# Designs tried in a protein design run: peptides against a protein of PDB entry 5KEZ. Part 38

Target 1, 320 residues: chain A of PDB entry 5KEZ
Amino acid sequence: NVAIYNPFRPWWERYQPVSYKLCTRSGNEDEFRNMVTRCNNVGVRIYVDAVINHMCGNAVSAGTSSTCGSYFNPGSRDFPAVPYSGWDFNDGKCKTGSGDIENYNDATQVRDCRLTGLLDLALEKDYVRSKIAEYMNHLIDIGVAGFRLDASKHMWPGDIKAILDKLHNLNSNWFPAGSKPFIYQEVIDLGGEPIKSSDYFGNGRVTEFKYGAKLGTVIRKWNGEKMSYLKNWGEGWGFVPSDRALVFVDNHDNQRGHGAGGASILTFWDARLYKMAVGFMLAHPYGFTRVMSSYRWPRQFQNGNDVNDWVGPPNNNGVI

## One batch from the design tools (peptide; made by RFdiffusion4, then SolubleMPNN)

Design b1_p11_5_s2 (from b1_p11_5, 5 letters changed)
Fold by OpenDDE base, seed 3:
Structure b1_p11_5_s2 (fold): chain B 320 residues (1-320), chain A 11 residues (1-11)
Amino acid sequence: as target 1 above (320 residues)
Amino acid sequence: GPQEESRPAAS
């Protein structure tokens, strides 16, 4: 991915890929392979956060400032380490003046235009699908158990399916023969927008952002909410079917005070309430559970916004 | 507002 130095190595640089090389702040491919092997050997499975909707931001400077040193040129849509070129992006397909998503009530914009300036891949092209599938299959071969698909609401469900149909069975050294990768898709659906979580049920599980948002209000006792109201928690609260839900109290976005959920989201900053929420989640049978492991950072609020929400995990000069 | 992840593309 792109190496960002202003601010210094933010967490979000990981979501701006310039290649599919397994060479990042966390280590190189050999180290990753070693980690996956060691984890699998003791029954711990690895699920990769796969960033396949886009490459890096359109405004990032061209050069070799990347975690694996690969050259890239956002201006010309040149990513030779893949390789991608201008033919592999939706620049001509997006009809907004800026090239970015301007109206989230327009499903076509949401899927064909750039998410906050991130160069949008033409996932309708078999070439693009194949390059992504090759990346994911390489990970499957290494021994990962599945994937989180980043920014899934910004991809057409059919394009995701086409990629998934190219995936190999899991590595038989650790998984039963014929096993398929576990897939969950990040789709932010709190209502009010045309793209729905149900659009993606056919590809795998979907993140249920209503879970953390609503649980936060209950645990905080906002608006007279009581824990007794959780008697029909899950589908009874309007959430997606349990067998399609990936649930969580917070994620890396909304623990920083924005994204889906707002101020209701409980985080480690409110330790006691957070432990109550996580404990409830783990005890309740609804959905597939995900527990967040995060870190403290020096929050500095200006006009209600944390100007240090970019701060990444503890590191040694950018190396985790 | 729009429901999106909070990660800027600007360097």
Scores: peptide ipSAE 0.085, ipTM 0.818, DockQ to the pose 0.798
Fold by OpenDDE base, seed 2:
Structure b1_p11_5_s2 (fold): chain B 320 residues (1-320), chain A 11 residues (1-11)
Amino acid sequence: as target 1 above (320 residues)
Amino acid sequence: GPQEESRPAAS
């Protein structure tokens, strides 16, 4: 991915890829392979956060400022380490003046235009699908158990399906022969927008963002809500079917006050309430559960916004 | 605001 130095190595640089090389701030491919092997040998499975909707930001300077030193040129859509060129992006397909998503009530913009300036890949092309599948299959062959598909809301479900159909069975050294990768898709659907979580049920599980948002209001005792109302928690509250749901109290975005859920989201900053919410989630039989492991950073609020929300995990001069 | 992840544009 791109190496950003202003601010100094933010967490979000990880979501701006310039290649599919397993060479990042976390280590090189050999170190990753070693980690996967050691984890699998003790029954701990690895699920990769796969960024396949886009490459890096349109405004990033061309050059070799990347975690693996690969050259890239956002202006010309040149990513030779893949390789991608201008023909592999949705620039001509997006019809907005800016090239960015301007209206989230327009499903075609949400999927064909750039998410906050991130260069949008043309996932309708078999070439692009194959390059992504090769990346994911390399990980499968190393021994990962499955994937979180980042920004799935911004990809057509059929394009995702086409990629998934190219995937190998899991590595038989650790998984039963014929095992398929576990897939969960990040889709933000709190209602009110045209893109629905149900559009993605055919590809695997989907993130249920209503879960953390509603649980936060209940635990905080907002709007007169009571814990006793959680008796029918799950489908009874209008959430997606349990066998399609990936549930969580918070994620890295809304932990920083961004994205779905707003101020209702509980985080480790509110330790007592957070433990109550996580404890309830783990005890109640709904969905596939995900527990957040995060870190503290020096929050500095200006005009209601944390100006240090970019701060990434603890590191040694940029190296994790 | 829109229902989106935090993806700030890098400079």
Scores: peptide ipSAE 0.080, ipTM 0.813, DockQ to the pose 0.843
Fold by OpenDDE base, seed 5:
Structure b1_p11_5_s2 (fold): chain B 320 residues (1-320), chain A 11 residues (1-11)
Amino acid sequence: as target 1 above (320 residues)
Amino acid sequence: GPQEESRPAAS
C-alpha cells in the first residue's frame, strides 16, 4: 500500500493498495505464511481483509512511496505491480463532477464512483476479476480460511460473485477437501439508502451495522430503550437473517466517532458499557460474532471531532 | 449523512 507521511503513517493507508504483494508494515510474505501456518496448527483460522474495490487515492503522488517499494502512478492509473492501467478503472463510468460518490441515494454512483477519492476498479472486467482472484487464491493456497471483503457496498454483487467463482478450495493441509473460503462482506445498510444488505446474501455473510448501532442505543438507555426490549434481538429487530449476519459492537471505522452508527457506537473508550455490549453479543444466539481488538490513541476533539482519528497502531517511528 | 466508511484518501 501507499506510505503516507502526512499525517504520519495513518491506519487508513493500509486501505490504499498499489499492489497485491504481501509486503506491508506488518511483514513480508514469508512472515505472513509463517503466521498462517502457526495459527492453523493450533486451530486459529485467518480471515484476510481484502481490499478489492479500489486502489490508492487519486491525489497520492506518483513514485515508489509504498510499503513494498512498488512504483505506482495514480494520475495515470498505472499500477505495474499488478498490473493495472487506465482501462481497469471506472473513471469513464462515473458521471459525477468530482469523480467521487456525491449521492448515496444513487446506487450507480455508490458503485461506479470513487469512495472518497479512492481509484475505483472496473470489476466488470474479467481481467480485473482475475487479478483479484489470483491475489485471493494465493492467500487461500497459503492457508487462509476466508475473507472480509472491504467496501462491498461499493461493488456490484454480481462482480463479487464472479470473483468468488474463481476461488480455489481451501488448503487441504488444514481444511477438509473441497472446503470453500468463508466470505463476509462489508455492507453498511442502516436503511434509507437504495443499496441493501440483501443484495449480497448470495455471496456470503454481510456485516449488520444495525447491530452495533441499536445495541449502543439500548445500552446507553437512549430514546427510552430498555434491555428488556432485546428479548427478540436479531431478526425481530429488523436485522438480516442470522445465517447471513456478521455482527460486532464496533469496527475500526465507527469506533472513531462517525460513520455507521455515529455516537451510539460503544467502544473500549466506554469500558463498562462496552463490556456489557460485548458480553451480550457473545451470549445471544444471533449472527456470526466478531470481537474488536484495538488500541488507545491521543484523542483531540475539536468541534466534536477527533482530529487524531487517523492515528494508527502503536509503532516505533513507523515500524510496527 | 451518507452511510460510508470513515477512511479518507488523503493527499
Scores: peptide ipSAE 0.084, ipTM 0.816, DockQ to the pose 0.824
Fold by OpenDDE base, seed 1:
Structure b1_p11_5_s2 (fold): chain B 320 residues (1-320), chain A 11 residues (1-11)
Amino acid sequence: as target 1 above (320 residues)
Amino acid sequence: GPQEESRPAAS
């Protein structure tokens, strides 16, 4: 991914790829392979957060300022380490003046325009699908068990399916023959927009962002809500079917006051309430559960916003 | 507002 130095190596640089090389501040490919092997040998499975909707930001300077040293040029859409070129992006398909998503009530903009300036890949192209599949298959062959598909809301479900249809079975050294990768898709659907979580059920599970948002209000006792109202928690609250749901109390975005959920989201900053929410989630039989493991950073609020919400995880590989 | 993941654009 791109190496961002202002602010200094933020968490979100990891979501700005310039290649599919396994070389980041988290380690190199050999170290990753070693970890996957050790984890699989003791029954711990690995699911990769796959960033396949886009490459890096349009405004990032060209050069070799990346974690693997690969050259890239956002201005000319040149990513030779893949390789991608100007033919592999949706610049000509997006019809907004800025090239960015301007109206989330327009599904075509949401999927064909740039998410916050991130160069949008043309996933309709078999070439692009194949390059992504090669990346994911490399991970499958290493021994990963599945994937979180980042920014799935911004990809056409059919394009995702086309990629998934190219995937290998899981590595038979650790998984039963014929096993398929576990897929869950990040789709923010709190209602009110044209893109729905149900559009993606055919590809795998979907993140249920209503879960953390609503649970937060209940645990906080906002608006007179009571724990007793959780009797029909799940489908009874209008959530997606349990067998399609990936549920969580918080994620890296809304932990920082952004994304879906707002101020209702419970985090480790409110330890007591957070433990109550996580405990409830693990005890209640709805959805596939995900527990967040995060870190503290020096929060500084100005005008209601944490100016240090960019701070990345503790790291001693700053030279990468 | 729009329902999106927060990813600031780099400068």
Scores: peptide ipSAE 0.083, ipTM 0.810, DockQ to the pose 0.811

Design b1_p11_5_s3 (from b1_p11_5, 5 letters changed)
Fold by OpenDDE base, seed 2:
Structure b1_p11_5_s3 (fold): chain B 320 residues (1-320), chain A 11 residues (1-11)
Amino acid sequence: as target 1 above (320 residues)
Amino acid sequence: GPQEETRPAAS
């Protein structure tokens, strides 16, 4: 991915790829293989956060400022380490003036335009699908168990399916022969927008963002909400079917005070309430559960916003 | 606001 130095190596640089090389701040490919092997050998499975909707930001300077030193040129859509060129992006398909998503009530914009300036890949093209599948299959062959598909809301479900249909069975050294990768898709659906979680049920599980938002409201006792109302928690609250849901109290985005869920989201900053929410989630039989492992950072609020919300995990001069 | 992730564009 791109190496950003202002601010100094923010967490979000990880979501701006310039290649599919397993060479990042976390380590090189050999170190990754070693980690996957050691984890699998003790029954711990690895699920990769796969960023396949886009490459890096349109405004990033061309050059070799990347975690593996690969050259890239956002201006010309040149990513030779893949390789991608201008033909592999949705620039001509997006019809907004800025090239960015401008209206989230327009499903076509949400899928065909740039998410906050991130260069949008043309996932309708078999070439692009194949390059992504090769990346994911390399990970499968190393021994990962499945994937979180980042920004699935911004990809057409049919394009995702086309990629998934190209995937190998899991590595038989650790998984039963014929096993398929576990897939869960990040889709933010709190209602009120045209893109629905149900659009993605055919590809795998979907993140249920209503879970953390509503649970936070109940635990905080907002609007007269009571714990007793959680008796029919799950489908009874209008959430997606349990077998399609991946549930969580918070994620790295809304932990920083903005995004889906807003102020109702509970985090480790509110330790007591957070433990109550996580404990309830683990005890109640709904969905596939995900527990957050995070870190403290020096929050600095200005005009209601944390100016240090960019701070990534603890590191040694940029090296994790 | 829109229902989106909060990762910003790089500068």
Scores: peptide ipSAE 0.078, ipTM 0.810, DockQ to the pose 0.814; fails the geometry check
Fold by OpenDDE base, seed 5:
Structure b1_p11_5_s3 (fold): chain B 320 residues (1-320), chain A 11 residues (1-11)
Amino acid sequence: as target 1 above (320 residues)
Amino acid sequence: GPQEETRPAAS
């Protein structure tokens, strides 16, 4: 991915890929392979956060300022380490003035335009699908158990399906022969927008963002909500079917005080309430649960916004 | 506002 130095190595640089090389601040491919092996050997499975909707931001300077030193040129859409070129992006398909998503009530914009400037891959192209599948298959062959598909809301479900259909069976050294990768898709659907979580049920599980938002409201005792109302928690609250849901109290985006769920989201900053929420989640039989492991950072609020919400994991001068 | 991820793409 791109190496961002202003601010200094923010967490979100990881979501700006320039290649599919397993070469980042977390380590190299050999180290990753070693980790996967060690984890699998003790029954811990690895699920990769796969960023396949886009490459890096369109405004990032061209060069070799990347975690693996690969050259890239956002301006010309040149990512030779893949390789991708200008033909592999949706620039001509997006009809907004900025090239970015401007109206989330327009599903076409949401899927064909750039998410906050991130160069949007043309996932309709078999070439692009194949390059992504090759990346994911490499991970599968290493021994990962499945994937979180980042920004799935911004990809056409059919394009995702086309990629998934290209995937290998899981590595038989650790998984039964014929096993398929576990797929969960990040889709923010709190209602009110045209793209629905149900659009993606055919590809695997989806994130249920209503879960954390509503649970936060209840535990905070907002709007007269009571714990007793959680008796029919799950489908009874209008959530997706349990067998399609991946549930969580918070994620790396909304724990920063904004985004899906807003102020209702409970985080480790609200320690007591957070433990209550996580405990309830783990005890209640709805959805596939995900527990967040995060870190503290020096929050500085200005006009209700944390100006340091970019701060990444603890590091030593950029080295994790 | 829109239901979106919060990560920026700024350099």
Scores: peptide ipSAE 0.080, ipTM 0.810, DockQ to the pose 0.792
Fold by OpenDDE base, seed 3:
Structure b1_p11_5_s3 (fold): chain B 320 residues (1-320), chain A 11 residues (1-11)
Amino acid sequence: as target 1 above (320 residues)
Amino acid sequence: GPQEETRPAAS
């Protein structure tokens, strides 16, 4: 991915890929392979956050400022380490003036235009699908158990399916023969927009952002909410079917006060309430549970916004 | 507002 130095190595640089090489601020491919092996050998499975909707930001400077040293040029859509070129992006398909998503009520913009300036891959092309599948299959062969598909809301479900159909079975050294990768898709659906979580049920599980938002309200006792109202928690609250839901109290985005859930989201900053929410989540049978592991950072609020919400995990000069 | 992730595209 791109190496950003202003601000200094923010967490979000990880979501701006320039190649599918497994060398990042967390380590190189050999170290990753070693970690996966050691984890699998003791029954701990690895699920990779796969960023396949886009490459890096349109405004990032060209050069070799990347975690693996690969050259890239966002301006010319040149990513030779893949390789991708201008033919592999949706620039001509997106019809907005800016090239970015301008109206989230237009599903075609949401999927064909750039998410906040991130160069949008043409996932309808078999070439692009194959490059992504090769990346994911490499990880599968290393021994990962599955994937979180980042920004799935911004990809056509059929394109995701086409990629998934190219995937290998899991590595038989650790998984039963014929095992398929576990897939969950990040889709923000709190209602009010045309793209629905149900559009993606055919590809795997989907993030249920209503879970953390509503649970936060209940635990905080906002608007007269009571714990007794959780009697029909899950589908009874209008959430997606349990077998399609991946649930969580918070994620990296809404932990920082933005995105789906708003102020209701409980985080480790409110330790007691957070423990109650996480404990309830783990005790309740609804959905597939995900527990957040995060860190403290020096929050500085200006006009209601944390100007340090970019701060990444504890590191040594940018290396985790 | 739109339901999206908060990561920016550029520094």
Scores: peptide ipSAE 0.082, ipTM 0.813, DockQ to the pose 0.761; fails the geometry check
Fold by OpenDDE base, seed 1:
Structure b1_p11_5_s3 (fold): chain B 320 residues (1-320), chain A 11 residues (1-11)
Amino acid sequence: as target 1 above (320 residues)
Amino acid sequence: GPQEETRPAAS
């Protein structure tokens, strides 16, 4: 991914790829292989957060400022380490003046235009699908068990399916022969927009963002809500079917006080309430559960916003 | 407002 130095190596640089090489601030490919093997050998499975909707930001300077040293040029859409060129992006398909998503009530903009300036890949092209599948298959062959598909809301479900249809079975050294990768898709659907979580059920599970948002209001006792109202928690609250739901109390985005769920989201910053919410989630039989493991950073609020919400996870390998 | 991930793209 791109190496961002202002601010200094933020968490979100990880979501701006310039190649599909496995060399980042988390380690190199050999180290990753070693971890996957060791984890699989003790029954711990690995699911990769796969960023396949886009490459890096349009405004990032060209050069070799990346975690693996690969050259890239956002201005000319050149990513030779893949390789991608100007033919592999949706620049000509997006109809907005800015090239970015301007109206989330327009499904075509949401999927064909740039998410906050991130160069949008043309997933309709078999070439692009194949390059992504090669990346994911490399991970499958290493021994990963599945994937979180980042920004699935911004990809056409049919394009995702086309990629998934190219995937190998899981590595038979650790998984039963013929096993398929576990897929869950990040789709922010709190209602009110044309793109629905149900559009993606055919590809795998979907994130249920209503879960953390509503649970937060209940645990916080906002608007007179009570724990007793959770009797029909799940489908009874309008959530997606249990067998399609990936549920969580918070994620890396809404943990920072904004995004889907807003201020209702419970986090480790409110330890007591957070433990209550996580405990309830693990005890209640709805959806596939995900528990967050995060870190503290020096929060500084100005005008209601944390100016340090960019701070990435602690590490000692800032040289790469 | 729009329901989106909040990660920025500009450095």
Scores: peptide ipSAE 0.079, ipTM 0.809, DockQ to the pose 0.770; fails the geometry check

Design b1_p11_5_s4 (from b1_p11_5, 5 letters changed)
Fold by OpenDDE base, seed 4:
Structure b1_p11_5_s4 (fold): chain B 320 residues (1-320), chain A 11 residues (1-11)
Amino acid sequence: as target 1 above (320 residues)
Amino acid sequence: GPQETARPAAS
């Protein structure tokens, strides 16, 4: 991915890929392979956060400022380490003046235009699908158990399906023969927009963002909500079917204080309430649970926004 | 605003 130095190595640089090479702030491919092996050998499985909707930001300077040193040129859509070129992006397909998503009530824009300036891959192309599948298959062959698909809301479900259909079975050294990768898709659906979580059920599980938002409201005792109302928690609250749900109290985005779930989201900053919410989540059978492991950072609020929400985890000069 | 406002800008 791109190496950003202003601000200094933010967490979100990881979500701006320039290649599918396994050289990151966390280590190289050999180190990753070693980690996967050691984890699998003790029954701990690895699920990769796969960024396949886009490459890096449109405004990032061309060059070799990347975690693996690969050259890239956002201006010309040139990512030779893949390789991708201008033919592999949705520049001509997106019809907005800016090239970015301008109206989230237009599903076509949400999927064909750039997410906050991130160069949008043309996932309708078999070439693009195959390059992504090759990346994911390499990880599967190393021994990962599955994937979180980043920004799935911004990809057509059929394009995702086409990629998934190209995937290998899991590595038989650790998984039963014929096992398929575990897939969960990040789809932010709190209602009010045309794209629905149910659009993606055919591909795997989906993040249920209503879970954290509603649980936060209940635990905070907002709007007269009571714990007794949780007796039909899950489908009874209008959430997706349990076997399609990936549930969580917070994630790396919404713990920054805005966006999906808003102020209702509980985080480690509110330790007591957070423990209550996480405890309830782990005790309740609804959905597949995900527990957040985060860190403290020096928050600085200006006009209600934390200007330091970019700060990544504890690191040694950018190396995690 | 869009629910994706939780995401930072690309650059």
Scores: peptide ipSAE 0.105, ipTM 0.822, DockQ to the pose 0.601
Fold by OpenDDE base, seed 1:
Structure b1_p11_5_s4 (fold): chain B 320 residues (1-320), chain A 11 residues (1-11)
Amino acid sequence: as target 1 above (320 residues)
Amino acid sequence: GPQETARPAAS
């Protein structure tokens, strides 16, 4: 991915890929293989956060400032390490003046335009689908069990399916022959916008962001909410079907007080309430549960906003 | 605001 130095190596640089090489500040491919093997050997499975909607930001300077040293040029849409070129992006398809998503009530913009300046891949092209599938298949062959598909809301469900249809069976060294990768898709659907979680049910599970948002309000006792109201928690609260839901109290995005759920989201910063929420989630039989493991950062609030919400995970591997 | 995946602007 791109190496961002202002601010200094933020967490979100990991979501600006310039290649599908497995070398980041978390480690190289050999180290990754080692981890996957060790984990699989004790029954712990690995699911990769796959960033396949886009490459890096349009405004990032061209060069070799990347974690694997690969050259890239956002201005010319040149990513030779893949390779991608100008033919592989939705620049001509997006009809907004800026090239970015401007109206979330327009599903076409949401899927064909750039998410906050991130270069939007033309997933309708078989070439692009194949390059992504090759990346994912490489991971499958290493021994991963499945994927979180980042920014699925910004991809056409049919394009996702086309990629998934190219995927190998899981590695038979650890999984039964014919096993398929476990897929869950990040789709933010709190209602009121045209893109719906149900659009993606055919591809796998979907993140249910209503879960953490509503649970937070209840446990915080906002708006007169009571724990007793959780009696019909799940579908009774308007959530997606249990067998399509991936549920969580918080994620790395909304943990920082913004995004889907807003201030209602409970985090480790509110330790007691957070433990209550996580405990309830694990006890209640709705959806596939995900427990967050995060880190503390030096929060600095200015005008109600944490100016250090960019701070990445602790590490001591230098400036690689 | 928009129900957007929380990503900062490219820099």
Scores: peptide ipSAE 0.318, ipTM 0.885, DockQ to the pose 0.766
Fold by OpenDDE base, seed 2:
Structure b1_p11_5_s4 (fold): chain B 320 residues (1-320), chain A 11 residues (1-11)
Amino acid sequence: as target 1 above (320 residues)
Amino acid sequence: GPQETARPAAS
């Protein structure tokens, strides 16, 4: 991915890929392979956060300032380490003046235009699908168990399906023969917008963002809500079917005060309430549960916004 | 606001 130095190596640089090389601040491919093997050998499975909707930001300077030293040129859409070129992006398909998503009530914009300037891949093209599948299959062959598909809301479900249909079975050294990768898709659907979680049920599980938002409201006792109302928690609250739901109290985005859920989201900053929420989630039989493991950073609020929300995990001068 | 995957400025 792109190496960003202003601010100094923020967490979000990891979501600006310039290649599919397994070479990041966390280590190289050999170290990753070693980690996967060690984890699998003790029954811990690995699920990769796969960034396949886009490459890096359109405004990033061309050069070799990347975690694996690969050259890239956002201006010309040149990513030779893949390789991608100008024909592999949705620049001509997006009809907005800026090239970015401007109206989230337009499903076509949401999927064909750039997410906050991130170069949007043309996932309708078999070439692009195949390059992504090769990346994911390499990970499968290493021994990962599945994937979180980042920014799935911004990809057409059919394009995702086409990629998934190209995937190998899991590595038989650790998984039963014929096992398929576990897939969950990040789709933010709190209602009121055209893209729905149900659009993605055919590809695997989806994130249920209503879960953390509503649970936070209840535990905070907002609007007179009571814990006793959680008796029918799950489908009874209008959430997606349990067998399609990936549930969580918070994620790395809304933990920083932005993204879906708003101020109701509980985080480790409110330790007592957070433990109550996580405990309830683990005890109640709804959805596939995900528990957050995070870190503290020096928050600095200005005009209601944390100006240090970019701070990444503890590191040694940029090396994790 | 829009229900988007939260991403800071691209650069």
Scores: peptide ipSAE 0.338, ipTM 0.892, DockQ to the pose 0.764
Fold by OpenDDE base, seed 5:
Structure b1_p11_5_s4 (fold): chain B 320 residues (1-320), chain A 11 residues (1-11)
Amino acid sequence: as target 1 above (320 residues)
Amino acid sequence: GPQETARPAAS
């Protein structure tokens, strides 16, 4: 991915890929392979956060400032390490003036335009689908158990399906023969927008962001909400079917105070309430649960916003 | 606001 130095190596640089090489601040491919093997051997499975909707930001300077030193040129849409070129992006398909998503009530913009400047891949192209499938299959062959598909809301479900149809069975060294990768898709659907979680049920599970948002409201006792109202928690609250739901109290995005759920989201910063929410989640049978492991950072609030929300995990001068 | 993935892109 792109190496960002201003601010200094923020967490979100991870989501600006320039190649599909397994070479980042977390380690190289050999180290990753070693980790996957060691984890699988003790029954711990690995699910990769796969960033396949986009490459890096359109305004990032061209060069070799990346975690593996690969050259890239956002301006010309040149990513030779893949390789991708200008033909592999949705620049001509997006009809907004900025090239970015401007109206979330327009599903075509949400899927064909750039997410906050991130170069949007043309997933309708078989070439692009195949390059992504090759990346994911390499991971499957290493021994990962499945994937979180980042920014799935911004991809057409049919394009995702086409990629998934190209995937290998899981590595039979650790998984039963014929096993398929476990897929969960990041789709933010709190209602009121045209793209729905149900659009993606055919590809696998989806993130249920209503879960953390509503649970936070209840635990915080906002709007007169009571714990007793959780009696029909799950489908009774309008959530997706349990067998399609991936549930969580917070994630790396919304624990920083913005995004899906807003201020209702409970995090480790509110330790007591957070433990209550996580405990409830683990005790209740609805959905497939995900527990967050994060870190503290020096928060600095200005005008209600943390100006240090970019801070990444503990590191030694950029080395994790 | 828009229900988008809540992270910035570098410029």
Scores: peptide ipSAE 0.312, ipTM 0.887, DockQ to the pose 0.823

